# Peptides against a protein of PDB entry 8YR4: the designs that were tried, part 1

Scores and structures below are computed, not measured.

Target 1, 309 residues: chain A of PDB entry 8YR4
Amino acid sequence: PRGSPALQLVVLICLGLMGLERALNVLVPIFYRNIVNLLTEKAPWNSLAWTVTSYVFLKFLQGGGTGSTGFVSNLRTFLWIRVQQFTSRRVELLIFSHLHELSLRWHLGRRTGEVLRIADRGTSSVTGLLSYLVFNVIPTLADIIIGIIYFSMFFNAWFGLIVFLCMSLYLTLTIVVTEWRTKFRRAMNTQENATRARAVDSLLNFETVKYYNAESYEVERYREAIIKYQGLEWKSSASLVLLNQTQNLVIGLGLLAGSLLCAYFVTEQKLQVGDYVLFGTYIIQLYMPLNWFGTYYRMIQTNFIDMEN
Positions, changes and structure headers below are counted from each chain's first letter, unless a header gives other numbers.
Peptide ipSAE was made for these designs. It is ipSAE averaged over its two directions, with the distance scale d0 held at 1.0 Angstrom where the peptide's residues are scored. Compare it between designs on one protein only; published cut-offs may not apply.
A fold fails the geometry check if it doesn't show the stated peptide or something in it is severely misdrawn.

## One batch from the design tools (peptide; made by RFdiffusion4, then SolubleMPNN)

Design b1_p8_1_s1 (from b1_p8_1, 3 letters changed)
Fold by OpenDDE base, seed 3:
Structure b1_p8_1_s1 (fold): chain B 309 residues (1-309), chain A 8 residues (1-8)
Amino acid sequence: as target 1 above (309 residues)
Amino acid sequence: VVFYDSSE
């Protein structure tokens, strides 16, 4: 936003908070490791109590898993409201000014309600896309990269490779299955709109339907449309279960490979028991935001297609 | 565990 130095400062603060969230995603597992090691070593209560208190404080800042419920994420979301409103208003005004530059023939051929709906969809699509990219997609990719670097440096290159292969396979399969699933979702939405249009048309013409005693025929046609919709809905829902199961299997295999390798290194006294707990905790933390990656990818694709039209 | 949901 070029026009307000205050909003530029808020954007910089939000970016700083996003960097802090990335640091917390590394620190929380480290402090949890340290607690496990201190418990194993039977460390003095004062050291343990300080480390536990610090861990709980860091966990309060991070939040419980999706990164959306922590103090830092809440503060970021709160500060971003003003930036979102400014961006939305700017996009709305740009769309509105462009609509006024369009030919009279374009306006005469469209209902005012359709024009407003196009403007609202355009604004929501742009603003939503930017929010998903900046706050969900980019941070998730950054956490994966930070994770690969962390495990490669502090454990062994093999752990970094396992995380890299697991996350790359997870992302690739999520994209491929989401693209495959998008066909079923589009077919479902098209049939939903057609079913709704038939119901509306039948109800608007209810006098004609009554005059011809055709109520049973219209109900039967509506039932056939619903059955066709439900067949497409089932394919959409079944494809979602398949996506979730595929994601679960990939993470399960990555967790298995890494956990076995970590357990092996602990038995050889190259790693501590806390390092095993750190690996498991960190992989679960990387997994939680990735569950939504298919949703974000789909939203990004839909919003790009809606902007090109 | 937050599962992938199509409702978003």
Scores: peptide ipSAE 0.029, ipTM 0.739, DockQ to the pose 0.303
Fold by OpenDDE base, seed 2:
Structure b1_p8_1_s1 (fold): chain B 309 residues (1-309), chain A 8 residues (1-8)
Amino acid sequence: as target 1 above (309 residues)
Amino acid sequence: VVFYDSSE
């Protein structure tokens, strides 16, 4: 971003965080290998527990890969919000300025196309809702139940309890934080519509704006509306990062508790090294679709709101 | 997961 040294610094920090994500992608498998080796060698519990804790901490920083947000990725996303907003505002103002440079004949012809786009949003919302419920929500809940049953039957009942508590807390916090976020999203959408309406009204009055040479005034009013929108967009996006980080924390705690317990039972020869690998892999697999659960719940809520309008 | 805010 030319003109803001603060935003340039944020871009450099984001690039540094991207480098850190790549380092974590290498370190996490190495630490995982080290755990498997220590379990195979029957290493002392203190060394094993430290390595497991370090691994889980690195996993907390990394996240679970595609479809999961780690702390570093969340921090990058959070910092990038202002850079995105700067870029968006610049593009929107360039487009708006260019639209005011276009001929009157171009403006008079556009009335018909905008109404169609509002209708498409309502129909897409309902169809999307059903698809998300059937193909994502129900399978994810089924996978959780299957996971609890599996760990309760093939592992100690404590594993089933950890998975149950972790998933219940995850779902509850996902719902509560998503309901809290819905207020920010509604405010953002209302301001987006108001900002768009102002741009349309300015462009419909193109002749009047040209007659009074008021182009600079209309651009400034549009900039103010964009800044107000971006203030609400920031709250929405920051609340999303908070949701993702809360989800990551809950899964991290579940993974920590379960991995330590699994490692303990392997040291007592009640479980095999393969069982430790299985537990960690299975929890990560459960986590991947659960990250989208907040999106699905939000889509459900949005689609209910869009159906009431 | 960039929760695609399905505003697009």
Scores: peptide ipSAE 0.025, ipTM 0.727, DockQ to the pose 0.083; fails the geometry check
Fold by OpenDDE base, seed 4:
Structure b1_p8_1_s1 (fold): chain B 309 residues (1-309), chain A 8 residues (1-8)
Amino acid sequence: as target 1 above (309 residues)
Amino acid sequence: VVFYDSSE
């Protein structure tokens, strides 16, 4: 943000907190591994209690993934509110200034309420896009890369390869299926708007409809529009189930392959029981944000299209 | 079940 050194400092702090979240995503599984190993070795209570307490503290800082925000994520979100408001206001003022530069012909062809709605959508789209890119997409990709590096260095190159293949396949299928689904969603939204417009037009012409006793005809036309909408809604919803199931299968296969490999290396005494638990925990941690990746990709794609209009 | 909130 140009012109506010205070907001620039807040952005730097938020970036530092994002880096801390990445470190926590590695440390939490490591400490959990260490607990399992200490329990297996029947280590002294003092060492175990310290490691458990440290794990719980780190887990409090990290949170439970998408369903439970950690302290660091909450602090980041809190600090970001002022940055978001500044960005939103700046975008809104830029859009408003641009609207005043548009031709009188453009304004005469549009209702003022429609222009304001377009401006509000544009502002929300830009602000949403930036938030999703910075706080959801980039961190998730960073966690995947960090995971691949970690498993390649501290386990075996085979684990890094499994994570790489699993996550690459997951991301690719998520993108491809989301792009395919976007066609059904656009068709659904277009039909929703058309169905709403028909209902509004019928209600605005209520006196005419009543004069001709055409109520049954208008109801039947509205029913046909709803049935057409529901056919498109079903395709959108069914395509979402297909996406989720495909994602679940890919992660399931990755978890299976990696878990079997971990179990094998534990039987060969090359890894400890805690390493098996670490792998499973880390894959689940990567999966939690990735569940929303299709949503983020769709929102990004929609927001880009809304910015081009 | 990732509840894609369909409403936004």
Scores: peptide ipSAE 0.025, ipTM 0.709, DockQ to the pose 0.170
Fold by OpenDDE base, seed 1:
Structure b1_p8_1_s1 (fold): chain B 309 residues (1-309), chain A 8 residues (1-8)
Amino acid sequence: as target 1 above (309 residues)
Amino acid sequence: VVFYDSSE
């Protein structure tokens, strides 16, 4: 934010906290590995208790990863409130100024309440997009890259390849299936608007409907419109279940391949039992934020279309 | 499991 050194400092602190979250996503599985190794070696209680206490503290700071209510994430969200308010106000003022620069003909064709609703939607959409990109999308992609690098350096290169292939396939299928679902969602929304418009038109013509005793006919037409809507809604909802199941299958296959390979290397004494637990824990941590990736992608697409109009 | 929600 230009002009407020205090808000610039808050942005830098928030970026530092985002870096800390990425470090915690690596450290938490490492400490969990160390606990399993210490338990396997029957290490002294003092060393075990210190490592467990340190793990629980790091887990409190991390929470459940991206989108979790961990202490670092909550602190970042708290500090970001003022930056978000500044950004929102700036976008709102820019939209409002632009609305005043528009032609009188544009204003005469629109109701004031519709213009305000467009301005509010525009502000919310831009601010929401920026927040999703900066705090959810970019961090999730960074965690995947960090994971690939970590497994490639500290494990065998085959583990890095499995994570790369699994995540690349997951992201690709998420995009492709989300684009396919967008057709069903657009058809559903169009039919919803048509159903609502018919209900409004019937109610505006209430006197005419009453004069002709046509209430039963209007109710039947509305029922037919609802049935047509529900057929499209079912396709949208069923396609979501299919997306989620496809995502679950891809992660399941990646987890299976990597877990079998890790178990093999543990059996050959090239890795420790803790390394098996680390791999499984790390893959689950990567999976948690990825469930929202299709939502973020859709929101990005919708809001770009709404900004071009 | 955080499900992909179609809700806006």
Scores: peptide ipSAE 0.029, ipTM 0.740, DockQ to the pose 0.277

Design b1_p8_1_s2 (from b1_p8_1, 6 letters changed)
Fold by OpenDDE base, seed 3:
Structure b1_p8_1_s2 (fold): chain B 309 residues (1-309), chain A 8 residues (1-8)
Amino acid sequence: as target 1 above (309 residues)
Amino acid sequence: IEFFDFTE
């Protein structure tokens, strides 16, 4: 943000907090590993209690990923509200100024309500796209890369390869299936709008419908439109279940391959029992935000299309 | 899990 050093400082703090979240995503599994190793070694209570307390504190800072917000993510979100409002207001004012520069002929051809709706969609699309990219997509990709590097360096190149292949396949299938699903969703939304329009038109013509005693006919036409909508909704929902199941299968296969390999290395005394728990915990942590990646991808695509219109 | 269908 040009012109406000305070907002620039807030952006830098938010970037620092994002870096801290990435560090916590690595540290939390490490501390959990250490607890398991200390328990296995029957370590003295004082060392165990300190490590457990430290783990719980780090877990409080991290949170549970997408399902539970940690302190650091909440603080980041809180600080970002002012930056988002500044950005939104700036985009809204730019759009509004541009609308006033447009020809009278353009304004006479459109209803004021349509113009406002275009402006609001433009503002929400820009702000939404930026927010999803910066706060969801980029951090998730960063966590994957950090994970690959971590496992490649501290475990074995094979673990890094498993995570790389699993996450690459997951992302690719998520994109491909989401693009395929977009057709069903568009058809559903089009039919929803048509069903709503039919209901509105019937209600606006209430006097005419009443005059001809056509209420039963209009209800039946509305029922047919609902049935047609529900047929498309089912396809959309079924395709979502297919996406989720495909994602679950890919993660399950990655978890299986990596867990078996980790268990083998533990039996060979090359890794500790805690390292097995670390691998499982870390993969689950990577999986949590990835469950939403299809949603983010779809929102990004929708917002990008809405910005071009 | 696409919970947030923000269908605006």
Scores: peptide ipSAE 0.023, ipTM 0.630, DockQ to the pose 0.113
Fold by OpenDDE base, seed 4:
Structure b1_p8_1_s2 (fold): chain B 309 residues (1-309), chain A 8 residues (1-8)
Amino acid sequence: as target 1 above (309 residues)
Amino acid sequence: IEFFDFTE
């Protein structure tokens, strides 16, 4: 944001915090490895206690799960609120100014409520798109690349190849299946809106419906619209389950191949028991944000279409 | 996992 040095500093701090999250994603599994190795070696309690305390502190900073709800992520999200509000307000004012520059003929052809709805959708789409790209998509891709590099350098090159193939296949299938699902979701949303509109129109015409004793007929038409909606909803939901199962299968196969290979190298005394735990922990950490990648891709695609309209 | 955005 060119107009406020304070907001520029906040953006730089947020970028620094994003870098710290990437470092934590590598360090947390390493510290967990070290705990397992120290336990295996029956190391002295003092060394173990310091390593465990450090791990728990790093894990508190990192967080865990399908969205890093760690201290660093929460602090980043908190600081970003002001940047998002500034961006939203700027986009809203740009859209509003552009609407005032449009011809009288354009305004006379549209209802004011429709114009406002388009403006609000445009503003939300731009701010949402930026947030998803910067905070979800780019970091996830960075963590994958960092993972491939880390496993290629500190493990055998075969581990880096397994992670590369697994993540490439996962991302490709996620995109392809999400694009296929988008048709079902759009059909569902269109039918939902049509069903709601029919209900509203029937209720607005309540006096006419009552005059003709047509309540049973309107209820039956509404039932038919609901059944049609539920048929599309089922396709949307079933396609989501198929996406999730496909994603789970790809990660499961990658985890199986890598875990078997790691276990083999541990039996050959080329790796330690902690390295097996490191691999599994790191793959699970990559998987958690990737579960949402289909959602992010859809939101990005929707937001781009909403910006073009 | 898709969030049902109820806001669409």
Scores: peptide ipSAE 0.026, ipTM 0.685, DockQ to the pose 0.098
Fold by OpenDDE base, seed 2:
Structure b1_p8_1_s2 (fold): chain B 309 residues (1-309), chain A 8 residues (1-8)
Amino acid sequence: as target 1 above (309 residues)
Amino acid sequence: IEFFDFTE
């Protein structure tokens, strides 16, 4: 943000917090590994209690689940509110000034409500796209790269290769299946809008429908439109299940291959039992934000199309 | 899990 050194400092702090989240994503599995190893070795209670307390504190900072509600993420989100408001206001003022520069002929040809709706959509699309890119997509890609490097350096090149192949296949299939699904979703939305429009037109022409005793005919047309909509909705929903199942299968295969390889190296005494738990925990941790990647990709694509209009 | 984009 140009013109406010305070907001520039907030952006730098938010970037620092994003870096801290990446570090926590590596440290949490490491500390969990250490707990498992200490439990296996029957370590003294003082060492175990300190490691567990440290793990719980790191886990509180990181959070967990779909959409990490950790302290660091919440603090970042809180600090970012002012930056988002500044960016939104700047985009709104740019759009508004541009609208005032347009010809009188352009304004006379359009309804003011349509112009405002275009401006609001444009602002929301820009701010939404930037937020999803910066806070969801880029961090997830960074975590994957960090994971590949970590497993390649501290385990074996084979683990790094498994994670690379699994995540590359996951991302590729997520994009391809999401693009394929977009056709079904667009068809569903078009039919929904057409069904709503028919219902509105029938209700606006209520007197005419009553005059011709056409209520049964309008109800039957509405039923046919609903059946057609439900056929498209089923395709959209079934394609979502197919996406989720495909994603689950890719992660399952990667987890299977890596877990078998890790178990083998533990039997050969090249790795510890804690390293097996670390691998499984870290892969599941990478999977949680990736489950939303298809949604983020779709939102980015929609917002990009809305910006072109 | 697709959040329903209520934006359409």
Scores: peptide ipSAE 0.024, ipTM 0.668, DockQ to the pose 0.089
Fold by OpenDDE base, seed 1:
Structure b1_p8_1_s2 (fold): chain B 309 residues (1-309), chain A 8 residues (1-8)
Amino acid sequence: as target 1 above (309 residues)
Amino acid sequence: IEFFDFTE
């Protein structure tokens, strides 16, 4: 933000907190590994109790892995409120000034309520897009890259390869299936708007409908429009179930392959029992934000289309 | 999981 050094400092603090979240995503599984190893070795209670207490504290800072429930995430969200308000207000003023620069013919051809609705959609679209990119998409991609590097360096190159292939396949299928679903959703929304318009037109002409006793005809026509809408809604909902099932299958196969390989290396005494637990815990942490990746990708696409209009 | 249909 140009012009407010205080808001620039808040942005830097928020970026620092995002870096801390990435560090916590690596440290939490490491401490959990260390607990399992200390339990296996029958280590002294003092060492175990310190490691457990440290793990619980780090887990409190991290939260549930969805990026919304941890102390660090909540603190970041709290500090970001002022930055979001500044950004929103700046976008609103830019849109409003641009609307005043538009030709009188553009304003005379549109209802004032439609112009305001376009301005509000534009502002929400830009602010939403920025928030999803910075706080959800970029951090998730960073955690995947950090995970690949970590497993490649501290385990074996095979673990890094499994995570890379699993996440690459997951992201690719998520994008492809989401683009395929977007066609069904656009058709659904178009039919919903057409069904709503028919209902409004019938209600605006209710005197004419009563005069001709055509009430039964209008009800049947509305019923046909609803049935057509429900056929498109079913395709949209069924395609979502297919996406979720495909995502679950890809992660399940990656978890299976990596867990079997880790178990084998533990039997060969190349890895400890704690390393098996670390792998499973880390993959689950990567999976939690990825469940929403299809939603983020769709929101990004919708928001870009709404900005071009 | 797509919960938020922000389709206005």
Scores: peptide ipSAE 0.023, ipTM 0.616, DockQ to the pose 0.100

Design b1_p8_1_s3 (from b1_p8_1, 5 letters changed)
Fold by OpenDDE base, seed 3:
Structure b1_p8_1_s3 (fold): chain B 309 residues (1-309), chain A 8 residues (1-8)
Amino acid sequence: as target 1 above (309 residues)
Amino acid sequence: ITFFDFSE
């Protein structure tokens, strides 16, 4: 945001909070490991209680699930509202200024309501794209990189390699399957619009349809359009299930390989029982935001296509 | 989880 030092400071604070979220994503599994080790060693209650209290506090800061419900994430989201509003307003004003620079001939050829709808879509697309990139895509990639580094340094290079291969395969398959399914979704949306347009046309011509007693014919044409839509909807939904299963298989294989290797190293006394729990917890934690990566990738792709048009 | 496709 050029021109507001206060908003620049808020952006820097939000970036700092994002860095803190990444640190919490490493620390929470570490503290959970330490609890498991202290329990295994039958450590003194005071040490255990302190570690548990610290873990719960860190978990409160991190939040659960997708990481979006933690105190730090909520604080970041709250502070970002002002930045989003500034960005939205700036995009809206740029679009509005550009619309006023366009020729009268351009305005006479389009309905004002359509122009406003395009402007609103453009603004929503830019603000959405920025939000998905900054808050979902970049953090997820950062967590993967941090994870690879962490496992390579503190476990063994083999663990870092497993995480690297698993996440690279996951991301690649997510992109490829998402691109493959996009054709079914586009076909579905095109057929939905055609089905809706047919229904609207039939209802607008209600008097003509009634005059010719063509009601049964219009209903049958509408049924055929619905059946065609449902055939495309099924392909879209089935392709989504296939994506989810593919993702689940890749993560399952990565978790299996890494868990077996970790269990083996625990049996050789090279790692502790807590390290096994850390690995599983950390991989599941990396997986949570990745579940949405296909959605984010598609949203980004759609938003770019919508900005080029 | 990708079923909640908020993309439209």
Scores: peptide ipSAE 0.012, ipTM 0.499, DockQ to the pose 0.141; fails the geometry check
Fold by OpenDDE base, seed 5:
Structure b1_p8_1_s3 (fold): chain B 309 residues (1-309), chain A 8 residues (1-8)
Amino acid sequence: as target 1 above (309 residues)
Amino acid sequence: ITFFDFSE
């Protein structure tokens, strides 16, 4: 937003809040570890109560991850509303001005409602793409990198390697399976549009259908189209379950390997009981945003296709 | 959990 210093400041504050969220994602598990250690050591109530209060406060700031709104995330989202509105309006005006620069022949060849729908899709696609990239994709990748660094520095290098391999495999499989699913979804959407078009055409020609007493025939054709759609919908939905199960398996294997290694190091007195809990909680925190990564990847692909049209 | 396409 080059024209408004106030909006530039808001963007900088939002970036600062994003950095704070990344710090909270590391601090919350650390404080939880410390509580577990203090409980194990039967530490004095005053130290325990302070650590618990601090943890709960940090957890209030962080929230529950993706799908649970923390205070910092809510504040960021609230501040971003004005930036989004400014960006949307600027994109809409650029598209609208460009449409007015197009030849009369281009406008005469298209229905005004189609042109407006293209403009609206274009605006939504650009603003949506930017929002998903900046607020979902980049932060998730940053949290993974921070996690790898943290476990490599404060745990044994083997933990960093397990997290790296697990997350790399997770991301790769998520992309590959999402691309595979996109084919089923496109087929489903094409059949949905064809089914809808057939229903609309039948209803627009209602007088003709009634004249020929073809109502039963049109209902049967519509039933066949629905059955064909549901067959494609089932493939799309089943492919989603397969994605989720594949993701769950990768995370489960990573948790198993890392938890066994952590438990071993706790038995060898190289790590504390709290470190075992930290590892498990941190991996689960990394998993929460990653569960939506396939959705973000698909939305990005759809938005790129809608921008090319 | 890729259900909600907010493609509005």
Scores: peptide ipSAE 0.014, ipTM 0.466, DockQ to the pose 0.103; fails the geometry check
Fold by OpenDDE base, seed 4:
Structure b1_p8_1_s3 (fold): chain B 309 residues (1-309), chain A 8 residues (1-8)
Amino acid sequence: as target 1 above (309 residues)
Amino acid sequence: ITFFDFSE
């Protein structure tokens, strides 16, 4: 944002907070490992209490669950609101200026409400795309890379390889199945719009329908349109279940392979009990944002299509 | 879990 040094500083702070989130994603499992090891070793209460307190503080900063709603993430999201509003307003003004530069023939062929809806979609698409790329996609990829490096350096190259293969397969299948699913979703949305248009047309022509006693005919045409919609909706929903199940299977296999290997190294006294817990915790932590990756990819793809229109 | 049908 060239126009405001204050917003540039906010962007830099948000990038710094994103870096801190990546550090927390590594530190939280490490501190949890250390707690498990200290408990296993029957360490002094003072050392345990300090490590637990530090872990809980780091976990508060990181957050937990499906959306990482930690203090750092919330602070980042809060600071980003002003940047998003500035970007949105700038894009909206650029689109509006461009609409005024378009030919009179283009305006005469379109309803004003349709033009405004295109402008709103265009603004939402650009701002959404930027937010999803910067705050969801890039951080998730960074956490995967950091994870591969961490496990390769502090465990064994085999753990790094398992994470690499699992995450690469997960991402590839997510992309491929999401692209396949996008066809069903587009067909569903097109049929939804067609079904709605038929209902609106029938209701606008209500007097004519009543005059001809054609109510039963219009209801039957609407039923056929609904059945056709539901057939496409089922394909869209079933393809989502297939995506989720495929993702779950890949993560489950990666977790199984890595957990068995970690358990084996613990039995050989090459790793500690806490290392087993660290591995499982870190894989689950990588899975949480990845579960939404198909949604992010779809939103990115939709936003690119909406920007081309 | 693609719950957000942001189809607005």
Scores: peptide ipSAE 0.012, ipTM 0.459, DockQ to the pose 0.104
Fold by OpenDDE base, seed 2:
Structure b1_p8_1_s3 (fold): chain B 309 residues (1-309), chain A 8 residues (1-8)
Amino acid sequence: as target 1 above (309 residues)
Amino acid sequence: ITFFDFSE
């Protein structure tokens, strides 16, 4: 944000909070490990109570439970509202200025409502794309890299390799299957629009339909269009289930391989019981944002297409 | 792109 030192400071604070979220994603599993180790060792209540209290406090800052946002993420989102509004307003004013620079011939050839709709889509597309890249994609990739480094340094190179292979395969399959699914979704959306257009045309021509007593014919044509739509909807929905199942299988295999290896090293007394729990907890924490990655990737692609148009 | 092509 050029011209507002206050908004520049807010951006720096938001970046600092993003760094803190990455640190919390590592610390929370470590403190949970320590609780399990202290419980296994039958440690004094005071040490256990302090570690549990610290874990719960860190977990409150992190969030990441099913449906819960953490304090740090909420604070970041709250501070970012003003930056988003400034960015949106700047893009809207640039588009509006550019529209006023266009020729009278261009304005006379287009409906004002179409021009405004294109401007609104363009602004929403740019702002949405930036938000998804900065707050969802980049942090998720950073957490994966931090995870690979952490497991490679503190466990064994084999754990880092398992996480690397699992996450690389997960991301690759998510992209490939999402691109494959995009064909079915486009076909479904095209057929939905065609079905809606037929219904609108039939209703706009109500007098003509009534004059020819063609109500039964129009209902049957609409039924055929719905059946054709439902056939494409089924393919789209089935492809989503296939994506989710493929993702679940990759994470399940990675969790199985890493958990068996961790259990083996615990039996050899090279790792503690808490390390087994840490591995499982950390992999599940990496999986939670990745489950939405295919949705974010699709939204980014849609926003790029809407910005190019 | 459609906006930029009509600015010529």
Scores: peptide ipSAE 0.000, ipTM 0.343, DockQ to the pose 0.015

